# Ledger of designs, part 54: peptides against a protein of PDB entry 5FRP

Target 1, 225 residues: chain A of PDB entry 5FRP
Amino acid sequence: VEWTESIPQIIATREDISKELNQALAKTFIDSDPRVRRTSVMIFNKVPVTEIWKNITNKAIYTSLLHLAREKHKEVRELCINTMAKFYSNSLNEIERTYQNKEIWEIIDTIPSTLYNLYYINDLNINEQVDSVIFEYLLPFEPDNDKRVHRLLTVLSHFDKKAFTSFFAFNARQIKISFAISKYIDFSKFLNNQESMSSSQGPIVMNKYNQTLQWLASGLSDSTK

## One batch from the design tools (peptide; aimed at target 1 W215)

Design b2_p28_4_s1 (made by RFdiffusion4, then SolubleMPNN; from b2_p28_4, 14 letters changed)
Fold by OpenDDE base, seed 2:
Structure b2_p28_4_s1 (fold): chain B 225 residues (1-225), chain A 28 residues (1-28)
Amino acid sequence: as target 1 above (225 residues)
Amino acid sequence: SELEKLLKLARQSAAGLTGKELAKEEEE
């Protein structure tokens, strides 16, 4: 009987401790010291996603994480962008949508939009990083068509207008790159065929090849700038 | 730092949960 009476107090104490911990953690994300903010972001990298969802219940923490994507401190920002994307992917893979976690999911579901909106900053380094995390975490290669489509639809389902515009722009760029690469391959095959090089089409193909190379070089250089 | 304490607690909690889950899986 005495043990049963202590359980509610222990649970209450744990809940209180959890609440206090969440409140304390929320403050660290907005700390003036970038090192503190960095360490706070690292929690999402060091702790399994399932434990994060279980233990971090304060919505403000997730919101604050998302805001750090626009952090002025480069290291914190870069870490945040990677962490956010990875956390999103892991959450999609490991966390079920329930009534209890609905409010957190509403925030997490905005991560793709948050990331795509970073393109509007027009910073080349940020753009490169966003490109990287999209391919690595948001829209990774998936050989299963159903899974791939499901992921894509999930990502797109919560896009704001700006994110959607950025998405299309990004995809358009990828299509262009893919097309250019395909042309490059075709030209390379053509150039390796001596009979084709001796044809009347040889100079035309060479010109197109050079144009393609220049375009690729410029596009890649723009991505490396 | 308070943050390090939080991280440690989180790791311990994760380890404890993993340990408890593993212990429950071992007891089943």
Scores: peptide ipSAE 0.029, ipTM 0.482, DockQ to the pose 0.012
OpenDDE base, seeds 1, 3, 4, 5: peptide ipSAE 0.025, 0.025, 0.000, 0.027; ipTM 0.434, 0.479, 0.254, 0.482; seed 4 fails the geometry check

Design b2_p28_4_s2 (made by RFdiffusion4, then SolubleMPNN; from b2_p28_4, 12 letters changed)
Fold by OpenDDE base, seed 2:
Structure b2_p28_4_s2 (fold): chain B 225 residues (1-225), chain A 28 residues (1-28)
Amino acid sequence: as target 1 above (225 residues)
Amino acid sequence: SLLEELLKNARKSAAGLTGKELAEKEKE
C-alpha cells in the first residue's frame, strides 16, 4: 500500500522534472550566446525524432527553433535550417498525428513555409541552402508516385501565400524534374520487361520514354547554365 | 538517455555563461 502511494509521487516528480527540463531547454534557444543556441539546435540532430517528440513537449522550444532560421549568427542559422528541414522529414516519416501531439504538429507543419519564406531575404547563400534542404528533406526524390504526391500535398497544404509564391518561383522546376525522373524509372522498368515491349503499348511507352528523356536533358542543361 | 545527456550539457553551458555574464556585470 505504501509503495502504491509512492508511485503517484514518483510520476509527479518525473513530470515535474520533465517540465523543468523543457523550461530550461526553452531558455537555451534564446540564449545570447550563439554557442548555447547551437548546442540546443544540435539536440534535434543527435536525438532520434521519436525521442524528441516524446520528451520535448514545450511548444516554445519548437517555435524558437523555427525562429533561429533568421538569426544573425551564420553558423547557427545554417545549422538550424538544415536541422528543421531534416526534423520535418523525419517527423513525417516516423511520427503519427494524434490528438495529443496536435499542437506540436501545428508548429512543425509550418516548417516548409518558414523555409520558403527565407527566399524573401534575397541572400544567395540562404537561397542555395534552402534549395538544398528542399531537395534533400522536404521534397526528396521518391519513385513511388503515391508517396511522392502525398508528400507534396502535405508540404503544400500548410503553405502561406508567400511560401506558395516562392514555391512556384524557385522550386516548380525541381518538382517537375522529380516527376519526370519517376516516370523515367517506370518506363525503364517497362522497357526491361520483354513481355511488355511486345505488347501494343510498347511503342507508346517508348515514345513517352524518349520524350521524357529529352525533357530531362533539356531541363538539366538549363539548370547548369 | 542521449537526450538527457544533451540537456544536461546544454544546462551546464547555459549556467556557465550566465555565471560569466553575471560575474562580468558585477565587475562593472
Scores: peptide ipSAE 0.108, ipTM 0.593, DockQ to the pose 0.014
OpenDDE base, seeds 1, 3, 4, 5: peptide ipSAE 0.109, 0.092, 0.105, 0.096; ipTM 0.605, 0.597, 0.606, 0.598; seeds 1, 4 fail the geometry check

Design b2_p28_4_s3 (made by RFdiffusion4, then SolubleMPNN; from b2_p28_4, 13 letters changed)
Fold by OpenDDE base, seed 2:
Structure b2_p28_4_s3 (fold): chain B 225 residues (1-225), chain A 28 residues (1-28)
Amino acid sequence: as target 1 above (225 residues)
Amino acid sequence: KIEEELKKLARKSGAGLTGKELAEEEKK
């Protein structure tokens, strides 16, 4: 009987501890030390998504995670962008939508918009990273048509106007890149043929080849920045 | 695993979880 009476207190204590831990964690995301913020973000990488959803119940933590995507500290920002994209994908795959987790999902569902809105910063490094996480986590290759469409619709369903605009711009850019790469390949094949190079078209193709290379290079971030 | 990571964070942030509270959780 005494043992049974202690169970509610233990449960209450655990709940209290959980609440306190959540509150403490929320503070770490806004800590002045980038190392603390980094460590906070890393929790989302180290802990399984199911455990995160179970134990991190303070919505402010998720909101704070999303805000770090615009962090001034490069390392923290880059980590955050990768982390939130991966977390989004894992959540879609592993977490069911329930009444209890609705408020958290409302935040998580904004991750795609948050990421696509980063294009407006007009930073080449950020753009490349966002491109990467889109292909890796948001809209990965999926051979099943139904799954692919469902994922796409899920991603788009919570877009704001700016995100939609960015999405279309991104896709248009990808098409252009693909076309440029195709041209590059064709030009390269042409230039590797001695007979073709000796033709009247040789110099013309060489010029187009160089232009294509320059265009492709201009879209790449300088790794030294 | 999450608890361990949270404990590590709590230690680093200096915020809220007193060493005593952390010690009490380790004893459970």
Scores: peptide ipSAE 0.030, ipTM 0.524, DockQ to the pose 0.013
OpenDDE base, seeds 1, 3, 4, 5: peptide ipSAE 0.027, 0.025, 0.007, 0.027; ipTM 0.547, 0.522, 0.318, 0.551; seed 3 fails the geometry check

Design b2_p28_4_s4 (made by RFdiffusion4, then SolubleMPNN; from b2_p28_4, 13 letters changed)
Fold by OpenDDE base, seed 3:
Structure b2_p28_4_s4 (fold): chain B 225 residues (1-225), chain A 28 residues (1-28)
Amino acid sequence: as target 1 above (225 residues)
Amino acid sequence: KELEELLEKARKSAAGLTGKELKKKEEE
C-alpha cells in the first residue's frame, strides 16, 4: 500500500519509470487487498494523463484497470468505472495516436465497449453509474457539431455487438426520458393554471402527470432493456 | 516489502543510469 501510494509522486518526478516499476504496479492492480487495488486505480486519477501514458507502458496495467470494472468490491468497482471513463476522455483530448502507443490505445479504445457491456449485469446501481459517466466523460455535451460527431464516431468505432445493442437501448431510453420531462413541464404549466385545473381535462391531466412522475422516478435509474 | 525493494532497485538503477549518462557526457 505504501509503495503504491508513492507511485504518483514517482511518476511526477521521474521522466522514465523503469520496467520493474511497471511490473510492480501491475501486481498491485491484482492484489488481494482491495485497498491496494483502490490505491492503484487512484494513480490514474492523481497523475496527469500525459504522464500516465509516458510512464506506464505495461499493457497489463491498463487491461487490469478495465477488468476492475467488474470487481466484486463495490467501492473499487465504482472508482474504477469513473476512473476509466475519465481517463478515456482525457486520453482522447490530450494523447495523440502514435506507433509507439498503438498497443495501449488498442486497450483504451475498448473502454466504451467495456462500460456499455456493464448494462448486461442488470444492476441498478451500475446502470446509474454507467449513465453518469457516459454523459460526463464519454459523450459529454459539445456545442461544436463536428467535434460532437467525431467523438461519437470514435466511441462507436470499437463497439462490439453487445455494446451497440446497449447503446441503442440507452438512446431509446434517453429519448423517452426527454419526452417525459417535456411532458412533465407541460403538465406543470397546466397545473399552475387554475382555469385549466377546473376544466374537465384537469383530472385527466393530473392522472397523466402522476403517471409521468412515477415513470420518471422508476425509469431514471432503471436498467436499459 | 517486495514493492519497496523493487522501488529501491528502480531508484538505484535510475540513479546509476543518470550517473553513467553524466559520465559519458563528461568523457565526450
Scores: peptide ipSAE 0.022, ipTM 0.467, DockQ to the pose 0.008
OpenDDE base, seeds 1, 2, 4, 5: peptide ipSAE 0.029, 0.122, 0.022, 0.032; ipTM 0.500, 0.595, 0.482, 0.497; seeds 1, 2, 4, 5 fail the geometry check

Design b2_p28_5 (made by RFdiffusion4)
Pose (drawn by RFdiffusion4):
Structure b2_p28_5 (pose): chain A 225 residues (1-225), chain P 28 residues (1-28)
Amino acid sequence: as target 1 above (225 residues)
Amino acid sequence: SENLHNSFEDLYNNFADHYENLQTIRKL
């Protein structure tokens, strides 16, 4: 850990080495101890994306980084998901393509598909995290009308069938959810004024809204929240 | 090409709305 903690500054201060470091971090990314794996992925977080793209070039680093996204260990997996997504965003907003660096890009480009494939594991927390992460770094809410789409295609550019089916299923749910929140408000407004304490639908509508709110809460990790 | 572009813009908007709805649900 002590050794792994020092790399970001070294990489940030010297290009003298990209050989031994690439040789070592590869082992450091698959070590048995999760502390070092965390401290390893923290590199992509602490040191700027450009210096990463310049200094570390070994194929195994990125594959291990993305590989850990499916790991049992939680603290590593979450930081991994967040990191490789923020990295994917920054890895397009700063670094262009040439004849030689494309060799590794096929990994950076399969990041969204890998991210979308996490939904298939069916974990509430992970689904929530991927949800949060995608709209934070991948498909941002800014800044304009045209580029969102221009990049959206680039995100969609490298998908497997699963990524597409899940990409669309996420969208197919959106309408059903909208049809829910809208009715939720239409039912929640019932308390604006006295419509039915026990009149028209008092004994029935309360247990439609009260039971309907559970449907939306069934997908969240903490439904009691 | 313009029809595709519009379809992708609609998809994006649907996704954005879906996520905002999820945030709303989380706030509840």

Design b2_p28_5_s2 (made by RFdiffusion4, then SolubleMPNN; from b2_p28_5, 24 letters changed)
Fold by OpenDDE base, seed 3:
Structure b2_p28_5_s2 (fold): chain B 225 residues (1-225), chain A 28 residues (1-28)
Amino acid sequence: as target 1 above (225 residues)
Amino acid sequence: KKEELEKLKKLLDLLEQGRNNRNLIKSL
């Protein structure tokens, strides 16, 4: 743990880290201690993306990072999912594709698929997190249409079949959610009107409101768990 | 090409709706 904690500083200070250091770092990602794994993941959060690409040249590190998305340890997994999504986004924005970094890009380009494939685990917490990182990092808001299109195409271009299927399901779910939210808003407006509430439709709309709310809530993870 | 572009635009619009959904859900 202590050794791993020193790595961010080393990477930030040195222009190049030794092959041996890379190999040692790779081992920390598969360490039996979740604290070590966590610390290893945190390197990607603490060190600028440009420095990571420059200094972390062992592809096994990146591969191992991606594997942690399915980590059993919740905290490590959650951290990993956020980290890899952010790292992907930052890489797209800041790292040029070169011959030298091609092998690393081949791994990084699988991050979108890796994330979308997490939906097949059918875990509400994971699903919620994946939803979040998609909109925050994977497909962030971009006012420039050309950039948005390019980003989307980039993300989709490396999808495996399962990821595509998951992507479509994701979109379909968003439509359903949108519809439900729209209804929720409509019902809320109705219920906020005293005259409407006092009408014969009042109780009916209240029931529909509750059902809609329940449906929306059912798609959310319990924050207490 | 034109058709593909339109599909992409629609998809982008859907994504933005999704983004809005997330924002709304967070506010619930």
Scores: peptide ipSAE 0.211, ipTM 0.749, DockQ to the pose 0.544
OpenDDE base, seeds 1, 2, 4, 5: peptide ipSAE 0.209, 0.207, 0.202, 0.208; ipTM 0.747, 0.747, 0.743, 0.746

Design b2_p28_5_s3 (made by RFdiffusion4, then SolubleMPNN; from b2_p28_5, 20 letters changed)
Fold by OpenDDE base, seed 1:
Structure b2_p28_5_s3 (fold): chain B 225 residues (1-225), chain A 28 residues (1-28)
Amino acid sequence: as target 1 above (225 residues)
Amino acid sequence: EEELKKKLKELLDKLREGNENLKFIKSL
């Protein structure tokens, strides 16, 4: 009987401890040391999504995570972008929408918009990373058409005007890249044929090949930077 | 800074413990 009477008090104490921990964690996301910020982001990678949603209840933590996508420190920023995208995808797959978690979902639902808005920074490294996380986490390959459409509608449902613009620009760019790659292959095949290369069209195709290659290369970040 | 790191570690440990407990419960 006495043990049962202590349970509510223990639960209350645990809630208080949880609150203090959440407050402490919120401070680590805005710490001046990038190592501290990095460690904070890593929580979302190391802990299952279900446990994160259960134990991290302070809205400020999720808001701060989203802000780190524009962090000056490259390593922290890159980690944050990957982590945020993965966390979004995992949340969609594993977390139910309830009245209790509504306020957190309101923040999480802005992750796609946050990511697409990074294209406006006009940084090639950031663009490549955003491209990557879109294909891997936001809009992954889904063979089921209904599921694919549902995911797409979910992702777009909270877009602002800027995010929509970026979305359409992204899709248009991907089509152009695909076309350029196809042309690159065709030109390569032509130039590998000795008879074709010796023809009057040889120099023309060579020029088009070089232009295509240059265009494709211009979209790639410098691996040394 | 050290205090924040300590509190962060405690939170991580709690989260990991919760995960292990959940796995245990599901195995029962």
Scores: peptide ipSAE 0.066, ipTM 0.592, DockQ to the pose 0.013
OpenDDE base, seeds 2, 3, 4, 5: peptide ipSAE 0.044, 0.059, 0.000, 0.059; ipTM 0.579, 0.584, 0.257, 0.579; seeds 2, 3, 4 fail the geometry check

Design b2_p28_5_s4 (made by RFdiffusion4, then SolubleMPNN; from b2_p28_5, 20 letters changed)
Fold by OpenDDE base, seed 5:
Structure b2_p28_5_s4 (fold): chain B 225 residues (1-225), chain A 28 residues (1-28)
Amino acid sequence: as target 1 above (225 residues)
Amino acid sequence: SKELYEKYKKLLDLLHEGNKNLQLIKSL
């Protein structure tokens, strides 16, 4: 009888400790020291997604994580972008949607929109990073076509209007890149054929090649910066 | 719809193919 009466108190104490921890953690995401903010973001990378969902119940933490995608500190921003994309993917794969976690899912479901909206900053480094996390985490390669299409539909179902616009722009850009690469390969084959280079088409093909290379180079961030 | 499904499938195929090619070029 006494053991049964102690269980509610233990549960209540654990909830209180969890609440205090959540409140303390929420403050670290808005700390003035970028090292503290970085460490807070790293929790989402070091702790399994299932444990994060279980133990981090304060919605403000998730909201604060999303805000760090626009952080002024480059390293923290870059880490945050990768972290939230990965966390979104892991959540979709491992976390069931329940009544109890609905409020957190409402925030997590906005991660794709948050990422696609970063294209409006018009920063080449940010654009490249967002491109990377889209292919790695948002729309990963999946051999099962039904799963792959379902994943896309899930991503799109929570887009705002701006995210849709960015999505279409992204797709159009990627198609152009693919076409440019194909032309580069064709040109390389042409250059390796001396008879083709000596033809009247040689200078025309060379000009198209140079334009293609210049376009490709302009879309790539300088890895030295 | 089946038509929408096929459109999205083709889009995803194109995107992944393009990304694969881009990664290959970046590695050269």
Scores: peptide ipSAE 0.391, ipTM 0.876, DockQ to the pose 0.527
OpenDDE base, seeds 1, 2, 3, 4: peptide ipSAE 0.389, 0.387, 0.390, 0.379; ipTM 0.876, 0.875, 0.876, 0.872

Design b2_p28_6_s2 (made by RFdiffusion4, then SolubleMPNN; its pose is not in this set)
Fold by OpenDDE base, seed 1:
Structure b2_p28_6_s2 (fold): chain B 225 residues (1-225), chain A 28 residues (1-28)
Amino acid sequence: as target 1 above (225 residues)
Amino acid sequence: KEIEELEKKLEELEKEKKKEEEERKKLL
């Protein structure tokens, strides 16, 4: 009898401790020290998604995580972009939509829009990272047509107007890159043939090859910046 | 203090995850 009467008090005490922990964690995401902000983001990367959803109930923490995608500190920003994309994918795979978690899902469902809006910064390093996390976590390769369409519709269903524009621009860029790579291969094959190089077309193809390489290289970030 | 408590709780959750992965590997 006494043990059963202590259970509600233990549950209430755990809820109070959980509330205090959530309030403390919410402050660490806005700390002036980038090391503290980094450690806070690492919680979402290291802890299983199911345990995050169970223990982190303060919506301000999830909102603050999304804001760090525009962080000035490069390392914190890069970690945040990878972490939020992975967390979105894991949440879609492992977390059910319930009445109790609805407010958190309303925030998490904005992650794709948040990521696609980073293309408007016009930074090559950010663009490369967003490209990477789209293919790895947001829209991974799925051979099943129904699963692929369902994931795509889920990602698009919460887009703002800017995210839709970025989505179409991204897809158009990928088609252009694929075409440029195909042309690079064709020009390389032509230039490796001695008879073709000795022809009147040799100098023309060499110029087109160099232009194709320059275009492909211009889309890459400088690793020194 | 609060950061050290969060880091300690994180380390506990990482240990729990590792145990669950080891249990999953024993069931396979």
Scores: peptide ipSAE 0.040, ipTM 0.535, DockQ to the pose 0.009
OpenDDE base, seeds 2, 3, 4, 5: peptide ipSAE 0.035, 0.032, 0.000, 0.037; ipTM 0.490, 0.497, 0.306, 0.508

Design b2_p28_6_s3 (made by RFdiffusion4, then SolubleMPNN; its pose is not in this set)
Fold by OpenDDE base, seed 4:
Formats: C-alpha cells, structure tokens, sequence
Structure b2_p28_6_s3 (fold): chain B 225 residues (1-225), chain A 28 residues (1-28)
C-alpha cells in the first residue's frame, strides 16, 4: 500500500524536475551571454534526437532555438542554422508524429520555412550557409524517387509564401550554377589537352574559362570576411 | 561566334539572377 502511494509522488517529482529543467533551459537560449546561448544550441547537437524529444517538452525552447538563426552573434547564428537543419532532418527520420508531440512538431515543421526566409537578409555568408544546409539536411541526395518526392513534399507542406518564393529562386539559381559548372568542366578538359591549347580555339576557350570562373566566384562570399 | 554565344548566355544568366534578386527585395 505504501509503495503504491509513493509512485504518484515520484512521477510528480520527476515531472516537476523535468519542468524545472525545461524552464531553466529555456532561459539559457535567451541569455545575454553568447557563450551561454552557444552552449544551449550545442545540446541539440550533442544529445540524440530521440532524447531531445523525450526530455525537452517546453515548446518555448524550440521556438527560441529557431530565433537564434537571426541573432547578431555570428558564431551562435551559424551554429544554430546548422543545428536546426540537422535536427529537422534527424527528427523526420527518427521521430514519429504522435498526439503528445504535436505541438513540438508544429514548431519543427517550420524549420524549412525559417531557413529559406534567411535568404531575405541578403547576406552572402548566410546564403551560402543556407545553401549548404539545404543540400545536407533539408533536401539531401536521395536515389529513391519516392523517398525524394516525399521529403520534398514534407519540406514544402509548411512553407509560408516567402519561403516558397525563396525556394523557387534558389532552384533557379542552382540550375544556373550547374550550367556554369558544366561549362567550367568542359573548358577545363579542353585546356588540359596540349593539342587543343595549341589550336586556334585555345585562346577562345581560355577566355570562356576565365569568364565562367569569374561568374562562379562572383556568387561566393569572401572567405576572409 | 562561339565566344559571342557564350557571352550572351552569361549575360542572360546574370540578368535572370538580378531579376530574382529584385523580386526577392519586393517581397520585403
């Protein structure tokens, strides 16, 4: 009898501890010290996705994580962008949608939109990072057509209007980049052939090669900044 | 002739990129 009476109290105590922990963690994401914010973001990188979903139940934490993608501190922002993209991908792969986690999923499902909306900041460094995380985590290479389409539909299903616009612009840009890279490769192959270089076309192809490189480079951020 | 064609293609690509940038700015 006494053992049965202690179980509700233990459960309540654990819930209270979990609640207190979640409340404390929520505060760290909005801390004035960027080191504290960084450490908070790193939790999502260090702890398995399944454990995060299990133990972090305060939706404000997830919302705060997403907000850090636009913060002023570069290191924290960059870490956050990578972290949230990875967390999204891992969540899609490992976390089932249940009634209990619905509210968290509603936030997590906005990650793609949040990321695509970063293109409106019009910062080359941010753009490059968003490009990277799209290919790595949001829309990774998938040889299975059905899986690829399903992932795409999942990503798009929660887009706002701005995210859709950014998505189309991104794709258009990628087609152009792909074309330029293809030409770069073709010209490089030509220029690597001594006989071809000695031909009347040699100088012409060299010029095209340089123009292609210049075009490609113009879209890149200065790695020194 | 091939240089001109390539330059025209690059020009088109640049023009399209600028249009996309302008369209993005209008949505802010």
Amino acid sequence: as target 1 above (225 residues)
Amino acid sequence: DEIKEFEEELKKLKEEEEKEKEERKKLL
Scores: peptide ipSAE 0.144, ipTM 0.769, DockQ to the pose 0.612
OpenDDE base, seeds 1, 2, 3, 5: peptide ipSAE 0.126, 0.130, 0.133, 0.023; ipTM 0.767, 0.765, 0.769, 0.545; seeds 1, 2, 3 fail the geometry check

Design b2_p28_7 (made by RFdiffusion4; failed a check: the pose's geometry)
Pose (drawn by RFdiffusion4):
Structure b2_p28_7 (pose): chain A 225 residues (1-225), chain P 28 residues (1-28)
Amino acid sequence: as target 1 above (225 residues)
Amino acid sequence: EEEEEEEYEESEEEWEEEFEELEEKWEE
C-alpha cells in the first residue's frame, strides 16, 4: 500500500519510467489484498487523465480496472465503477486518436457496454450506482442539443447486443415510470382539498396510492427511505 | 452469465406483471 500510494506523484513528476511501473501496477491491480487494489484504481482518480494516457500503457491495467467492476468486494467495485466512468468521460474530452494509441482504445470504448451490463446482475445498489454514474460522466445533461447526441452515438458506438437490449429496456421502463409519477401526483393532489375522507374513493383510492408508491420504491435499495 | 440473464428476464417479467396488476387496480 505504501508503495502503491506513491505512484501518482511519481507519474505526475517523472516520465523516466513507464516500463517498471507498467510491469508493477499490473501485479498491484490483481493483488490478493483489496487495499492495494483500491490504492491502485485510485491512480486513475488522483493523477490527471492525460498523464495516465501518457505514462501507463500496459494492456492488463485497463482490463483489470474494468474487471474489478464485477468484483464481490464492494468498496473496490463502487470506486471502480465511478472511476472508470469519470475516466471514460475525461478520456474522450481530452485525448484524441492517432495510429498508435487506438490500440488500447478498444478497452476505453467498451466501458459503457460493460457499465450497462452491470444491470444484468440485478443489484439495487449497483443499478442505482450505474444509474447515477452514467448521467454524471457518460451521458451528461450538458451543455447543448447537438453534442449530447454526437457523443451519445460514440457511447453507443461500441455495444454488444446485451448493452443494446438493456439500453432500450432502460428506456422502455421510462415511459411506464412516467405513467407512474404522473399518476402519483394525480393521486397525491388528492390532499389538496377534501375530495373524499370516506366518500367517492376514500376507502379505495388511499390504498391505490399507498400501494402504488411501493411499486416505484421496489427498485430502490432502501425502499423504506 | 447465462444465469444472470435468466434472472434478469424473470425479474423483468415479474415487474411487468406487477405493473399490469397496478393498471387493473387503477381501472377499478

Design b2_p28_7_s1 (made by RFdiffusion4, then SolubleMPNN; from b2_p28_7, 14 letters changed)
Fold by OpenDDE base, seed 3:
Structure b2_p28_7_s1 (fold): chain B 225 residues (1-225), chain A 28 residues (1-28)
Amino acid sequence: as target 1 above (225 residues)
Amino acid sequence: DEELEEEYKKRQEEEEKKWEELEKLLKE
């Protein structure tokens, strides 16, 4: 653990990382101690993306990072999911595709598919996290239409069949959620009006409000778990 | 993996039914 914790500083201060160090680092991602694995993942958060690409040359490290998305240890998994999504986004923004880094890009380009495949685990916590990283890192808000479309196409271009399926499901769900939230707001306004509540529509709207809220809540994970 | 996929499909179907019921209610 202590050794692994020193790696970010080493990478940040050195222009070249030895093959041996890369090999050693690769082993930390599969270490039996979740603390070691966590620390390894944190390297990708603490070190600038450009330095990672420059110094981490062992493709097994990247592959192992992606595998940790299905890690048994919750904290490590959650960290990994956020990390890989962010790393993907940063890579798209800052790393040029070259002949030399092609093999690494082949792995990195699978991150979107990897993330969308997590929906098949059927875990609400994971689903919620994947939703979040999609909005934050994978397909973030982009006011430029051309850039937005280009980003979308880039993401989709490496999808497997399962990822496409979950992608469509995700989008459909978002439409539903948006509609439900809109109605929730409308009902809330209605319920906050005394005159409206006293009307014959009062009980009807209250029921709709409750049903809407229940549905919205059912899509959320238990924050205590 | 196949089992999880089937469970996913089943869950999606169930969720869709729940949504359809809600949607009907909300559009009334």
Scores: peptide ipSAE 0.455, ipTM 0.904, DockQ to the pose 0.765
OpenDDE base, seeds 1, 2, 4, 5: peptide ipSAE 0.453, 0.453, 0.452, 0.454; ipTM 0.904, 0.904, 0.903, 0.904

Design b2_p28_7_s2 (made by RFdiffusion4, then SolubleMPNN; from b2_p28_7, 16 letters changed)
Fold by OpenDDE base, seed 3:
Structure b2_p28_7_s2 (fold): chain B 225 residues (1-225), chain A 28 residues (1-28)
Amino acid sequence: as target 1 above (225 residues)
Amino acid sequence: DEELLKKYEENQKEEEEKWKKLEELLKE
């Protein structure tokens, strides 16, 4: 653990990381101690993306990072999911595709597919996190249409079949959520009006309001767990 | 992974049924 914690500083200060260090780092991602694995993932958060690409050349490290998305240890998994999504986004923005880094890009380009495949675990907490990182890092809001489309195409171009299916399901769900929220707002306004509440529609709208809230809440993970 | 996929599909079916019920209610 102690030596792993020093790696971010080493990467930041040294231009050339030895093959041996890369090999050692690769082993930390599969260490039996979750603290070691966590620390290893944190390297990708603490070190600038450009330095990571420059100094971490062992494919096994990137592959192992992606595998940790299915980690049993919750904290490590959650950290990994956020980290890999952010790393993907930063890489797209800051790293040029070259002949030299092609093999690493082949791995990094699978991050979106890896994330969308997490929906098949059927865990609400994981689903919520994946939803979050999609909006924040994979497909962020982009006012420029060309950039937005290009980003979308980039993400989709490396999807496997399962990821595509999950992608469509995700989008369909978002439409449903949007509709439900819109109705929630309408019902809330109605229920906030005393005259409306006293009408014959009052109880009906209250029921719809409650059902809408229940459905919306069912899609959220328990924050206490 | 086939078992997980099956469970996922079953869950999706259940969720779709819940949505359809709600959607019907909300469109009235």
Scores: peptide ipSAE 0.451, ipTM 0.902, DockQ to the pose 0.709
OpenDDE base, seeds 1, 2, 4, 5: peptide ipSAE 0.449, 0.450, 0.449, 0.449; ipTM 0.902, 0.902, 0.902, 0.902

Design b2_p28_8_s1 (made by RFdiffusion4, then SolubleMPNN; failed a check: the pose's geometry; its pose is not in this set)
Amino acid sequence: DWEEKEEEENKKFEELEEELKKLEELLK

